# Ledger of designs, part 34: peptides against a protein of PDB entry 1MQS

Target 1, 223 residues: chain A of PDB entry 1MQS
Amino acid sequence: ILKMLFLNKDLNNNDNITTITDDIFNQQEIIWKVLILDIKSTATISSVLRVNDLLKAGITVHSLIKQDRSPLPDVPAIYFVSPTKENIDIIVNDLKSDKYSEFYINFTSSLPRNLLEDLAQQVSITGKSDKIKQVYDQYLDFIVTEPELFSLEISNAYLTLNDPKTTEEEITGLCANIADGLFNTVLTINSIPIIRAAKGGPAEIIAEKLGTKLRDFVINTNS

## One batch from the design tools (peptide; made by RFdiffusion4, then SolubleMPNN)

Design b1_p12_6_s3 (from b1_p12_6, 6 letters changed)
Fold by OpenDDE base, seed 3:
Structure b1_p12_6_s3 (fold): chain B 223 residues (1-223), chain A 12 residues (1-12)
Amino acid sequence: as target 1 above (223 residues)
Amino acid sequence: SKKLDLKKIIEE
């Protein structure tokens, strides 16, 4: 999340959010930006960051994408929103109206190819593609409800895992999705956890998958 | 995170 707020620049600090923001604040001139959210991403941001953290990251104003927003043609905007047709249309409309000086688009999860093509087509028609500086899939589909508890918000996960009619393939697929969510969470927190899981069930499968992903990541990062 | 190349898509 912090990386996104700093326009996806590499952050080398493994410290807490406060230390990272303080270090950046002291080293570089802060670029002031507007942050555009939707309901889902608002929950994500609110669970991880405080308002003061946003300010330290250069976010002066944040608003919902569906709300009427005043034009700020001299201010760059960061979008952090769900990958939907509706949000794409709104972003394109904002682009057409020159609502902001630059557009940094971050989707909360993977953007399907058809929607990417739609975005590209609409942007091409506007002739203002140069204002779109970045497009990212952030894969931040989790909500932190408490300091020691969070949810991946996967629909019917418990039911699927406990339904005797569920196939092994479906279970494996779901476990992979859960492991991906956890992996993204670990990367966001920037701390490699000790994994504990109950043996003999889906939790063990998830733990193994997550462990593999983390090991692969560490190897690839250190190489 | 994964960077998407919008420019490449526009040019295709």
Scores: peptide ipSAE 0.289, ipTM 0.873, DockQ to the pose 0.604
Fold by OpenDDE base, seed 4:
Formats: C-alpha cells, sequence, structure tokens
Structure b1_p12_6_s3 (fold): chain B 223 residues (1-223), chain A 12 residues (1-12)
C-alpha cells in the first residue's frame, strides 16, 4: 500500500510504516496526490494506515470513486479500487473530463483480461493515454486486522456457504472468490502457505482452487 | 503487485 502511495517506487521494506513515511517525508519532496477509493479499498486502507500516514505519503484528500468529485486538474490521482467495469468507466470518465493531471491506477485484485482490454480501448478513444501513468494490480483484496490475520470481507460468505438453500453454483462461485482473495494475499505476503481445510465442504473446494492457483503461479513464474 | 502495460495493450 505504501509503495502504491509513493507511485510504486521501491521502498525499504525492512522498516515499519512510520520509519518509511518519515524517511520519505524528510528526504524527498512530497508530491501531493488525491486518493480515490471504493468501499472495499477504504476498509483496506483504514486497516493498515492512519490518517497521518496518508498525509505523510502526500495524500491531501481521499474520496470515494462513486462520489461527485471536484476537478483537480493540476493534481495527480491515485486510484485504488476494485477491478470492476463500473470503476473502469468512472476512471475513464474522469480521464475524459481531465479531472486530474495524472492517473495512477491500482486495482485491489486481479484485473481480468476483458476488463483490461476494455480499459485500454476506452483510454485509447479518449486520446489521453499519456495521462495514465501506471496501471497496477496490487493484489490487496483483503483487510488486515492483525499482522498475520486478515479478512477478505466477502459479504455474506458464511451465510452463503452454510445456507442449505444455496446452490452448488453459488457455492462454487463464492469459493472461487475466496480462493482468489487468498491467492492475492499469498502473493502479497510472498509466502506460500501450507493449506489445511476441512474435508467434504466448501473449505476443501477453496483449498483445491487455491492450490491450483498457487501451482500454476509457481510454474509460470519458474518458467 | 503486478504492473500492467496498458500502452502495449492499446497498441495491440
Amino acid sequence: as target 1 above (223 residues)
Amino acid sequence: SKKLDLKKIIEE
């Protein structure tokens, strides 16, 4: 997250947040930026950073992507939002309207190819692709509650998985989403877990999906 | 994090 706030520059990861922010604040010129969030990413940011941390990172204001925002054409914007069609459309609209000077786009989770292509297409039509400085998939589809405890904050996950009225398709879909979140978490933490799951239920499905994703990733990375 | 090359995609 801090890396994102500093426009994905290399940061010394050995330091705590305070040290990093202080060092950067003291050693470098602060680039003031607007941070654009959605509900999910707001929770993520709030769980990890304090208001002062944002300020030290040069975030002067933050807003929800769906909120009406005043143009700040001379201010760069960092988007940290879910990879959805809606958010992409809003970003593109912001681009069209020259709402900000520069656009640093960070998706909270993996951006599907179709959405990436959609983004690219829309941006190309605007003729303002030069304002898009960065597009990142941050793999931060989780809320950190403790250093090694997190939540995916998937709505009604427990209810859905335990409701006998839930269809197999719904369960499978939810399990896939959970697995995606866990996968992203693993990538973020940079530690491959030993997966343990109860047999015969959704947990096993999730474990299997996660395992597959991890294996595929390892294969592709070593390739 | 993964950097996505939007420019490359636009050019495709």
Scores: peptide ipSAE 0.279, ipTM 0.872, DockQ to the pose 0.741
Fold by OpenDDE base, seed 2:
Structure b1_p12_6_s3 (fold): chain B 223 residues (1-223), chain A 12 residues (1-12)
Amino acid sequence: as target 1 above (223 residues)
Amino acid sequence: SKKLDLKKIIEE
């Protein structure tokens, strides 16, 4: 996620979120960007990052993709949204309207070939393909330097952006996906972490799911 | 993450 927020530049993977953001903030000129999210990606961001982290990453404005957004033609935009036809159409419409200066498109999961072709076709028709700077499929992996501790916090400011129409099933699914990403991270660093989470929200759910996954893994590998 | 080459697809 942080890599995405820094336009998919190489980050020092040996630093935790705070260290990474602080180092970049101090060493590089901040590029202010707009972050466009959907309900699912909002929950993801809210569970992992603090408001201050977004600011340090140069996110000055964040909005839901389905919301009416004011044009910022001189500001680059980062899209972090689900790979759906609806979102693609909205992105293309934003491109047509010159809503932003540059478009960095990040899908929360793998984009099917048919949708990729649709995106390409629509962008081609606009004649503004030069404004599309990046298109990525993202994974829910997190770089944490502390292999023995995983902490999840919920940003209440971003939780308010969640659509009240979001079903419990959708929330549960998202939490599971986040937990999977964290689990993969743990496997990558080859260390079993302590899990800490804020109570009463998605972070707790994610922590519980992650804990279960880790426990199951340890049991299965030691057998 | 995987970078997708949109330009290549458009030219295709």
Scores: peptide ipSAE 0.284, ipTM 0.871, DockQ to the pose 0.521
Fold by OpenDDE base, seed 5:
Structure b1_p12_6_s3 (fold): chain B 223 residues (1-223), chain A 12 residues (1-12)
Amino acid sequence: as target 1 above (223 residues)
Amino acid sequence: SKKLDLKKIIEE
C-alpha cells in the first residue's frame, strides 16, 4: 500500500512506514496526489495506515470513487479500488472528462482478464491512454493483527499529555490536533461513530472536541 | 503487486 502511494516506486522494504515516509519527505519533493477509494479499500487503508501517513505520502485529497468529485486536471490521481466493471466504467469516465492529469490505477485484488480487456478497450476508444501511467493488481498479503486499533502517529503525544510541565494551552492544542485526525478518519470511513472515552483526562477533551466537530458537520451537511 | 501491461493489451 505504501509503495502504491509512492507510485509503485521501489522502496526499502526493511524500513518501517515512518522511516520511509520521513526519508522520502526529506529527500524528495512531495508530489501531491488525489487518492480515490471505495468502501472496501477505505477499510483496508484505515487498518494499515495512519492518518499522518497519507499526508506524508503526498495525499492531499481522498474521495470515494462513487462520489461526485471536482476536476483537478493538474493533479495526478491514485485509484485504489475493487476490480469491478462499475469501477472501471467510472475510471474511464474520469479519463474522458480529464478529471486528473495522470491516472495510477491499483486494484485491490486480481483483475479478471475479461475486465482487463474491457478496460483496455474503453481506454483505447478515449484516445487518452497516455494518461494511464500505471495499472496494478495489488495483492493484499498482509494480515491486520489489530483491525480495531489505529494510531495517528503523533510524536510524543502520551509524554506531552502526561508531562507536568506541559501547559494547558499545549494540551488543548494537542487535543485539537488529535480530534482533527480522528475527524478525518471518521469522514474517510463515512460512518458516524459512537464515541467512548475515559473521563477526567485528555481523552475526554478529545472526545468532546470530536463530538462537536461531528455534530457541526452533520448539521451543515443536512441544512 | 503485479503490474499489468495495458499498452500491450490495447495493441493486441
Scores: peptide ipSAE 0.286, ipTM 0.871, DockQ to the pose 0.330

Design b1_p12_6_s4 (from b1_p12_6, 6 letters changed)
Fold by OpenDDE base, seed 5:
Structure b1_p12_6_s4 (fold): chain B 223 residues (1-223), chain A 12 residues (1-12)
Amino acid sequence: as target 1 above (223 residues)
Amino acid sequence: SIKLDLKAIIAK
């Protein structure tokens, strides 16, 4: 998250938030930026950072992507939003309207190829592709609730998984979504976990899916 | 984080 707030520059990850922000604050002129969030990313940011941390990172104002926002054509913007068609359309509209000087787009999770292509196409049509400085998948589709605990914040996951009326397809789909979230978490923390799951239930399905994703990722990155 | 190559896609 801090890396994102500093326009994805390399940061020394060995330092705590305060040390990082202080070092950057002392070494470089703060570039003031606008942070555009959605509901999900707001929760993520709020779980990890304090308002003061945002200020130290040069975030002067933060707003929801769906909110009416005043144009700040001389101010760079950081988008940290879910990879959805709706958000892409809003970003493109903001681009068209010269809402900000520069656009640093960060998706909370993996942007599907079709949406990436859509974004590219729309940006191309605007003729303002030069304002798009960065597009990143941040893989921060989780909320840190405690130092050793996080949540994917999937609505009614427990209820869905334990409802006898839930179909196998629905369970499988939900498990896939959970696995995706966990996968994103793993990528975010940059550490391959030992997966432990209870046998005979959804947890096992999730673990299997996650394992597959991780294996595929490792193979693809080492190839 | 993964940087997405938007420019490459646009050029396509």
Scores: peptide ipSAE 0.238, ipTM 0.838, DockQ to the pose 0.760
Fold by OpenDDE base, seed 1:
Structure b1_p12_6_s4 (fold): chain B 223 residues (1-223), chain A 12 residues (1-12)
Amino acid sequence: as target 1 above (223 residues)
Amino acid sequence: SIKLDLKAIIAK
């Protein structure tokens, strides 16, 4: 994923994600890019990347491929989306409209030959094939399948938490809502969980809030 | 990851 975010440049894989992003951030001028995702790829990214990783990778804005997006003709775009006809059509439409300066296309899994041919054909008709800089199959089609996994079904939570335009207050508010949902879940299960969260991000905030709620609850129920 | 050569396909 990091390689993709850095336009598939060779990265030293021996370092932690944070070290890699910090080194690049400090050594090279950041190329600001737009990241276009779909629902599936958003989940994939959220499972691997921490808060601010996108920003450190030069992602100035991210959006869903099906959402209305403003033209940024001077900004390169990274697509990380499922290999579907629908997504291909949208990408080609974006190309036709000169929505971005450059197109770096990454599919989450293997692109079937028929779809590749379709993409090629449509691109050829536009006469703008030079704007497509890369096409990759990333093979990052992994779903974290845990038997005891549940979702609070909060729409666009990851996008909101990782959008640089989101205020700290908004993040805190969302984290509080998530913590409330988790708290209710814990009460329903009637078991005190061990909370594990990544440090330095919204997960930590949520964990702290949840921990506080649980402690308060235990104290109040034992009294 | 596998790089796909779109230009080669278009030229075909």
Scores: peptide ipSAE 0.248, ipTM 0.839, DockQ to the pose 0.341
Fold by OpenDDE base, seed 2:
Structure b1_p12_6_s4 (fold): chain B 223 residues (1-223), chain A 12 residues (1-12)
Amino acid sequence: as target 1 above (223 residues)
Amino acid sequence: SIKLDLKAIIAK
């Protein structure tokens, strides 16, 4: 997250957040930026950073992507939002409107190829592609609640998985989504876990899916 | 994080 706030520059990860922000704040001229979030990413940021951390990172203001935002044509913007068609459309509209001077786009999770192509197509039509400085996939679609505990914050997951009226297709779909979230988490922490799951239920399904994803990833990265 | 090459896609 801090790396993102500093425009994805390399940072020394050996220090805590406070030390990093203090060092950068004191040693370098601060580039003031606007931070654009959605509801999900707001929760993620809030779980990791304090308001003072944002300030020290040069975030002058932050707002929700769906909120009406005043133009700041001379200020660079950092987007940290979910990889959705809706958010892409809003970003493109902001680009068309010259709402900010530069656009640093960070998606909270994997951006599918089709959406990337859509973004590219829309940006190309605007003729303002030069303002798009970065597009990153951050894989930060989870909330850290405790040092060794995190949540995907999937609404009604337990209820859906245990409701007898839920279809097998719905269960399978939800399990896949959970597995995707876990996969992204694993990639974020850069550690391959030993997976433990209860047998005979959704947890086992999720574990299996996650295992497959991890194996595929390892194979693909080694190629 | 993964950097996505938007320019490369636009160029196609």
Scores: peptide ipSAE 0.235, ipTM 0.838, DockQ to the pose 0.731
Fold by OpenDDE base, seed 4:
Structure b1_p12_6_s4 (fold): chain B 223 residues (1-223), chain A 12 residues (1-12)
Amino acid sequence: as target 1 above (223 residues)
Amino acid sequence: SIKLDLKAIIAK
């Protein structure tokens, strides 16, 4: 639970909760966050943590997922909720409305594949998958365990993207090609990805293009 | 569900 509150950073589990929170509070800049709970997870959190512990963990506000919550677009949110269709829909709606700056999703139990796929599909449609920073289930492991590196076999892509002499048009064109390749790969895998990209660079361009393609595809397929 | 980290893609 503490790991979750600290955005799943590696914490030394041998220390008392108070010691851990104090050490982090003193050594690191506190990231202020919103904690979104349901009835079940509220009971869990309350059994383990005190209000002061939440504060020390950087939780400025905690609310129930079904409650009306004020938008805090500049504040990251931690969801610790049951893996239900209802909760997923609410999270996606929160994402659509830009309710928070970042979304760290932790399910209280194992997330079934069908619900994971549903989450991924809905997130892809929003075009805001970049805001989904983490998805964990009861094991506090990222559901995507191993990053698979794959090549689109685009020659000199790295060089082209990092060469200061490369024109914006060339970058845009290359990004489009990469996005097309990724799109085809995604279709082959038959799974809608959560896309992460650094802001302000080619990765963001690729992410946007790929997101658009995926959204269009999903809309057209469901239609 | 696959997570695509485009940072890694561009970094190689």
Scores: peptide ipSAE 0.041, ipTM 0.588, DockQ to the pose 0.030; fails the geometry check

Design b1_p12_7_s1 (from b1_p12_7, 7 letters changed)
Fold by OpenDDE base, seed 4:
Structure b1_p12_7_s1 (fold): chain B 223 residues (1-223), chain A 12 residues (1-12)
Amino acid sequence: as target 1 above (223 residues)
Amino acid sequence: SMQDIFDKYSSL
């Protein structure tokens, strides 16, 4: 998250948030930015950072993407939002309206190819592609509750998985969502786990899905 | 990279 707030520059991850922010604040000129969030990413940011951390990272103001926001044409913007068509359309609209000087787009989870192409196509039509400085998938669709703990914040996950009235389709869908969240978490921590799960239940489904995602990722990154 | 893909399509 801090890396994103510093425009995806390399940071020393061995230091705590305070040390990182203080060092950057003291050693470098602060670039003031606007942070645009959605409901999900707001929860993520809030779980990791304090208000003072945002300020030290140069975030002058943060707003929800769906909120009416005043133009700040001389201020760069960091978007940290879910990879949805709606959010893409809003970003493009913000671009069209010259709402900000520069656009650093960070999606909370994997952006499907079709949406990436849609974003790119819409941006190309505006003739303002030069204002899009970054497009990143941050793989941050989870909430950090403690320094070494996280939550996917999937509503009613336990209930859904244990309710006998839940359909197989619902279970499968939920397992896919869980696997996606875990995958993103794994990528964030930069460590490939050994996956073990109880057989014959949702855990196995999740493990299988996660394993497939990880294998595919490893193959794609080595090519 | 995602950026590379974006740059490719946005330049069209």
Scores: peptide ipSAE 0.128, ipTM 0.814, DockQ to the pose 0.133
Fold by OpenDDE base, seed 2:
Structure b1_p12_7_s1 (fold): chain B 223 residues (1-223), chain A 12 residues (1-12)
Amino acid sequence: as target 1 above (223 residues)
Amino acid sequence: SMQDIFDKYSSL
């Protein structure tokens, strides 16, 4: 998250949030930015950062992407939002309207190729592609509740997984979503975990899916 | 990279 707030510059990962923000604040000129969020990313940021941390990162204003926002044509914007068609369309509209000076687009999870192509095509049509400075997927679709505990904040996950009326397809789909969230978390931590899950239930399905994703990632990264 | 893909399509 901090890396994103500093326009994805390399930060010393060995330091705590306070040390990082203090060091940057003292050593570098602060670039003031607008932070554009959605409901999910707001929860993510709020779980990790304090208001003062945002300020130290140069975030002067933060707003929801669906809210009416005043133009700040001289201010760069960081988008940290879910990878959806709706959010893409809003970003493009903001670009068309010259709402900000620069656009740093960060998706909370992986953006499907079709949506990436859609974004690129729409941006191309505007003739303002030079204002798009970054397009990243941050893999931050989780909430840190405790140093050793996190949540994906999937609504009614427990209910859905334990409802006898839930179809196998629905369970499989939900397990896939959970595995995606866990995968994103692992990538953020930059460490391959030992997976432990209860056998005979959804946890096992999730563990298997996560294991597959991790294996595929390792293979693809090393090739 | 995602950026590379974006740059490729946005430049067309």
Scores: peptide ipSAE 0.119, ipTM 0.811, DockQ to the pose 0.130
Fold by OpenDDE base, seed 1:
Structure b1_p12_7_s1 (fold): chain B 223 residues (1-223), chain A 12 residues (1-12)
Amino acid sequence: as target 1 above (223 residues)
Amino acid sequence: SMQDIFDKYSSL
């Protein structure tokens, strides 16, 4: 997260947030930026960073992507939002309107290839591709509630998975979404977990899906 | 990388 706020520059990973922000604040001129979030990413950021941390990272203002925002054509913007068609369309509209000087686009999870191509195509049509400085998948679709506890904040997940009226397709879909969130969390932590799940229920399905994703990732990274 | 893919398509 902090790396993203500093435009994905290399940071010393051995330092805590306070040390990193203090060092940068003292050694370099702060680049003032706007941070654009959605509801989900707001929760993620708030769970990890304090308002003062954002300020020290050069965030002058943060707003929701769906809110009306005043143009700041001389200020660079960091987008940290969910990988959705709606958010892509809003970003492109902001680009067309010259709302900011530069655009650093960070998605909270993996952007599907079709949406990436859609974003690129729309940006190309605007003739303002030079203003898009970065496009990243951050894999930060989770909330850190405690030092050793996190949440994906999926609404009514327990109820949906335990309702006898829920279809197998719905369960499978939800389990896939949960596994994706867990996978992204693992990538962020940069450590392969030992997976423990209750047997005979959705937790086992999720564990199997996650295990498969991790194995596939390791194979693809080593190839 | 995602950036490389984006650059490729946005330059067309």
Scores: peptide ipSAE 0.113, ipTM 0.807, DockQ to the pose 0.130
Fold by OpenDDE base, seed 3:
Formats: C-alpha cells, sequence, structure tokens
Structure b1_p12_7_s1 (fold): chain B 223 residues (1-223), chain A 12 residues (1-12)
C-alpha cells in the first residue's frame, strides 16, 4: 500500500510504516495527490493506515469514486479501486473531463484481459493516453485486522460452508474464491508460505487449490 | 507487465 502511495517506487526499508513515512518525508519533496477509493478499498486502506500516514504520503484529499468530485486539474490522482467495468468507465469519464493532471491507476485485484483492453481502447479514443501514468493490479483484496491476522471479507462464508443445503458446486465455487483471495495475499508478501489446513473439510479443498495456483505461478514466472 | 500491455493497446 505504501509503495502505491509513493507512485510504486521501490521502498528499501522493511521498517515500521512510521519510520518509512518519516524517512521519505525528510528526504524528498512530497508530491501532493488525490486518492480515489471505492467502498472495498476504503476498508482495506483503513485497516492498514491512519489518516496521518496518508498525509505523510502526500495524500491531501481522498474520495469515493462514485461520489461527485470537484475538478483538480493541477493535481495528480491515485486510483485504488476494484477491477470493474463501472470503475473503468468512471475513470475514463474523469479523464475526458480533465478532472486531474495525471492518473495512477491501481486495481485491488487482478484485472481481466478484456477489461484491460476495454480501458486501453477507451483511453485511446480520448486522445489523452499521456495522462495515464501507471496501470497496476495490487492484489490487495483483503482487510488486515491484526499484524498476523487478515480477512477476505467474503459474506456468509462460514454459513455457506456449514449449511447442509449447500450444494457441492457452491462449496467448490466458494473454496475457489477463498483460494484466489489467499493467493492474492501471498503475492503481496512476495514469499511462498507453508500451507497448513485441517483434513477432511473445506480447508483441505482450499489448501489444494491454493497450492496448485502457487505452483502454476512459480512455473510461469520462472519460464 | 500490465503497464506494457496497456501501453501496447492504448497506442493502437
Amino acid sequence: as target 1 above (223 residues)
Amino acid sequence: SMQDIFDKYSSL
């Protein structure tokens, strides 16, 4: 998250958030920018950062993407939003209206190829592609509750997995979604974890799916 | 990278 707020520059310090922000604040001129969020990403940001952390990162104003926002044509904007067609259309409309000087687009999870192509095509039509400075998928589709505990915020997951009326197909689908969320979390840590799961239940299914995804990823990145 | 893909398609 901090890397994103500093326009995806490499941060060399594995130190506490406060130490990182203080060091950057003292060493470099702060670039003031606007942060555009949605409901989901707001929860993610709020779970990890304090308001003072945003300020130290140069965030002057933060707003929801669906809210009416005043034009700030001389201010760069960081978008941190879900990878949806709706959000893409709003970003393109903001671009058309010259709402900000520069656009740094960060999606909370993987952006499907079709949506990436749609975004690129719409931006191309505007003739303002030079204002799009970055397009990233951050894989931050989770909420950090404690330093060693996080939540994927999947509604009714426990109920669905434990309801005897739930079909095998529904369970399999939910387990796949959970595995995707865990996979995204692992990618943010940039380390392959040892997976431990209880046997004979949905946890085992999730662990197997996650293991497969990780193996496939390692193979694809090393090739 | 995603950026490279975006740049490729946005330049068309």
Scores: peptide ipSAE 0.121, ipTM 0.809, DockQ to the pose 0.131

Design b1_p12_7_s2 (from b1_p12_7, 6 letters changed)
Fold by OpenDDE base, seed 5:
Structure b1_p12_7_s2 (fold): chain B 223 residues (1-223), chain A 12 residues (1-12)
Amino acid sequence: as target 1 above (223 residues)
Amino acid sequence: SYQDVLDKYSSL
């Protein structure tokens, strides 16, 4: 997240947030930016950063992507939003309207290829592709609640998984979503976990799906 | 990459 706030520049990961922000703040190289969030990413940011941290990172203002935002054509914008068609359309609209000087787009999770293509196509049509400075998948599809504890913030997951009325298809779908979230989490923390799951239930399904994703990722990154 | 996709569309 901090990396994102500093326009994905390389940061010394050994430093705590305070040290990093203080160092950058003291170097007088603060780039003031607007931070555009959605509901999910707001929760994410709030879980790991304080308002003062945002300020120290050069965030002058933060707003929800769906809010009516005033144009700040001389200010770069960081988008940290879910990879949805709606958000893409809004970003493109903001681009069209010259709402900001530069666009640093960070998706909270993996952007599907089709949406990437859509984004690229729309941006191409605007003729303002030069304003798109970055497009990243941050893989932050989780909320940090406590040290070494996180939540995917999937509504009613427990109920859905334990409701006898839930279909196998629904369970499988939810498990896939959970696995995706976990996968993104793993990528974010840059550590491949040992997966442990209870047998005979959704946890096993999730574990299998996650395992597959991780294996595929490792294979693809090593190839 | 995003740029690759852009390049592809720009070439069309």
Scores: peptide ipSAE 0.017, ipTM 0.566, DockQ to the pose 0.109
Fold by OpenDDE base, seed 1:
Parts: C-alpha cells; sequence; structure tokens
Structure b1_p12_7_s2 (fold): chain B 223 residues (1-223), chain A 12 residues (1-12)
C-alpha cells in the first residue's frame, strides 16, 4: 500500500510504515496527490494506515470514487478501487474531464481481461492515454505510456497466470518463457536494465529468472 | 489465508 502511495517506487521493506513515511517526508520532496477509493478499499486502507501516514505519503485529499470531486488538473491522482465496469467508466470520465494531471490506477483485485480491454479501448478513444501513468492489480504491473511499454505478444499470459486452475508447473514454464523473451530483448538493445517487479507474484519469478540469465551471460562473456 | 491477504495489502 505504501508503495502504491509513493507511485510504486522502491521502498525499504525492512522498515515499518512510520519509519518509511518519516524518512521520505524528511529526505525527499513530497509529491502531493489525490487518493480515490471505494468502500472496500477504504476499509483496506484504514486497516493498514493512519490518517497521518496518508498525509506523510503526500495524500492531500482522499475521496470516494462515486462522490462528486472537484477538478484538480495540476494534481496527480491515485485510484485504488475494485475492478468493476462502473469504476472504469468513472476513471475514464475523469480522464476525459481532465480532472487530474496524471492517473495512477491500482485495482484491489485481478482485473479481468474484458475489463482491461474495455479500459484500454475507452482510454484510446479519449486521446489522453499519456495521462495514464500506471495500471496495477494483483498480477499486472505495467506502465501504460507507449514509449515505456513493449509486449512479448504471448497470448493469454495474464489469464494463465491468474487462473486458479493453472498448475505451478505451468506458471513456472510460462515465467521462464517470458524471461527468455525479455532476455532476448535485452540482448537486442544491448543494454542491461534495472529490473523492478512486484513481490509475491509471477513478476517476481520472472525478474529472478531474468536476473539470473543476465548475470550468467555477463560472466560468460567476460570469461 | 487471511494473513496472505493482509500481507498483500501491506505490500502495496
Amino acid sequence: as target 1 above (223 residues)
Amino acid sequence: SYQDVLDKYSSL
């Protein structure tokens, strides 16, 4: 949650919430943001964070997604809401209205493919896709901006990784294939990337596999 | 488990 509030920047996982917020508050310029919640996510946030923690994270105001909200066109917004058609429509409407400067979208659970496609389609029609900076759910971690996004074009990768019927072996196999694709991409561009991945999911598995491949490659080429 | 959910939320 704190990572989300800091726009998914790397945080020291060994520190408690108070230490993290204090350190960031004291050492870094705070980016002031709006936090948009729904009823479910409000309960979640309230269970983990105090009001002072939100303030220290740069949250100037928090509101329910269904509430009337004043436009703050110069302020970035963090959405942390359920993956529903209704919420997507509201987000897109906010985008159309230039309600905020930037949109960081975090879904509280897995976003179904049909809803992801709906979001993408609606955003594309607005011509304001550049304002969507991030879209996250339990299993998705990507930046929507075209210059920073590429695809390996693996069909149904998201569905496979999120289907409870998928076996561990299948997940591991798919992650290996993705890591291979990324590895080949890295070699093609001839640049070693900094790898960032969400913890506790397939992204972490992929990151580890990719990291190992890159390390092995560097060692073998320098030998 | 409930703890897994909490851990997931705390990681956000």
Scores: peptide ipSAE 0.000, ipTM 0.350, DockQ to the pose 0.024; fails the geometry check
Fold by OpenDDE base, seed 2:
Structure b1_p12_7_s2 (fold): chain B 223 residues (1-223), chain A 12 residues (1-12)
Amino acid sequence: as target 1 above (223 residues)
Amino acid sequence: SYQDVLDKYSSL
């Protein structure tokens, strides 16, 4: 939750909430944001965070997604909502209306493929995909940075990574394939990236594999 | 439980 409130930046997980918020508040410029919730996520946030924690995280206003909300076109918004068709439609409508400057979308649970595809399709139609900065769920995280957005076109990657029946070997294999695709992309761009990935999931595995490939490539090219 | 929520959503 704290990572989400800080736009999914890496935080020291060993610190308590108060220490994290105090350190960030004192060391970094606060990015003021709007937090958009639903009934379920409101309960979740309220159980974990205090009002002062939200303020220290730069949350100026929090609102329910189904409520009428005033436009704040110069303010970034964090959505933390259930993965439903209704919520997706509302987010897309908010995007169409330029309600906020940037959209950081976090789903409270796994987003089904059909809904992810629906979100992607609707966003594409708006022509405002550049305003979507992040999309996260419990198992999937990616940053949309246009015009640098690309797809590896691995059709079942999301399903495979989110299916509890998928074996560790299958996950490892898929992560290797993804890392290969990313590696090829890096070579095409002709720039060595700084790799950032969420910890504890497939993204970390991919990052490690990609890092190894890049290191090996650099060593072999300079030799 | 509170702890369950923390465990589940600590990464967010």
Scores: peptide ipSAE 0.000, ipTM 0.368, DockQ to the pose 0.023; fails the geometry check
Fold by OpenDDE base, seed 3:
Structure b1_p12_7_s2 (fold): chain B 223 residues (1-223), chain A 12 residues (1-12)
Amino acid sequence: as target 1 above (223 residues)
Amino acid sequence: SYQDVLDKYSSL
């Protein structure tokens, strides 16, 4: 949750929430943002964080997604909501109305492919895809903004990662293939990127594999 | 455990 509030930056999770928020508050310029929740995510946030923690994380205002919200066109927004058609439609409507400057979308659980496709389609129609900075769920971590988005053209990758019938070996194999694709992309660009990935899912596995490949490559090219 | 779930969410 804290990672989300800091726009999915890597945080040292071994410390107490208070220590983390205090350290960040003192060391970095706070980015002020709006937090948009639903009933379920409100309960989750309230169980883990205090109001002062939100403030220290740079949350100026928090509100429910279904409530009428005043436009803040110069303020970035973090959505932490359930992956439903209703919430997607509201987010898209907020995008159309230029309600916020930037959109960081975090779904509380896995986003089904059909809903992801619906979101993508609606956003594309608005012509404002550049305002969507992040979309996260349990399994997906990607940037929607072009030209920073590309495809590895791996068929059924999303389905494989989200199917409970998929074996650990299959997941590991797919993650390796994705890491290989990313590695090849990095080589094509001829620059070593900073790798960021959500923790606790396939993205972390991919990031670790990619990191290893890049390290090995650098060692081999310098030797 | 409930605590494990909370820890997972706190990491988010």
Scores: peptide ipSAE 0.000, ipTM 0.373, DockQ to the pose 0.022; fails the geometry check

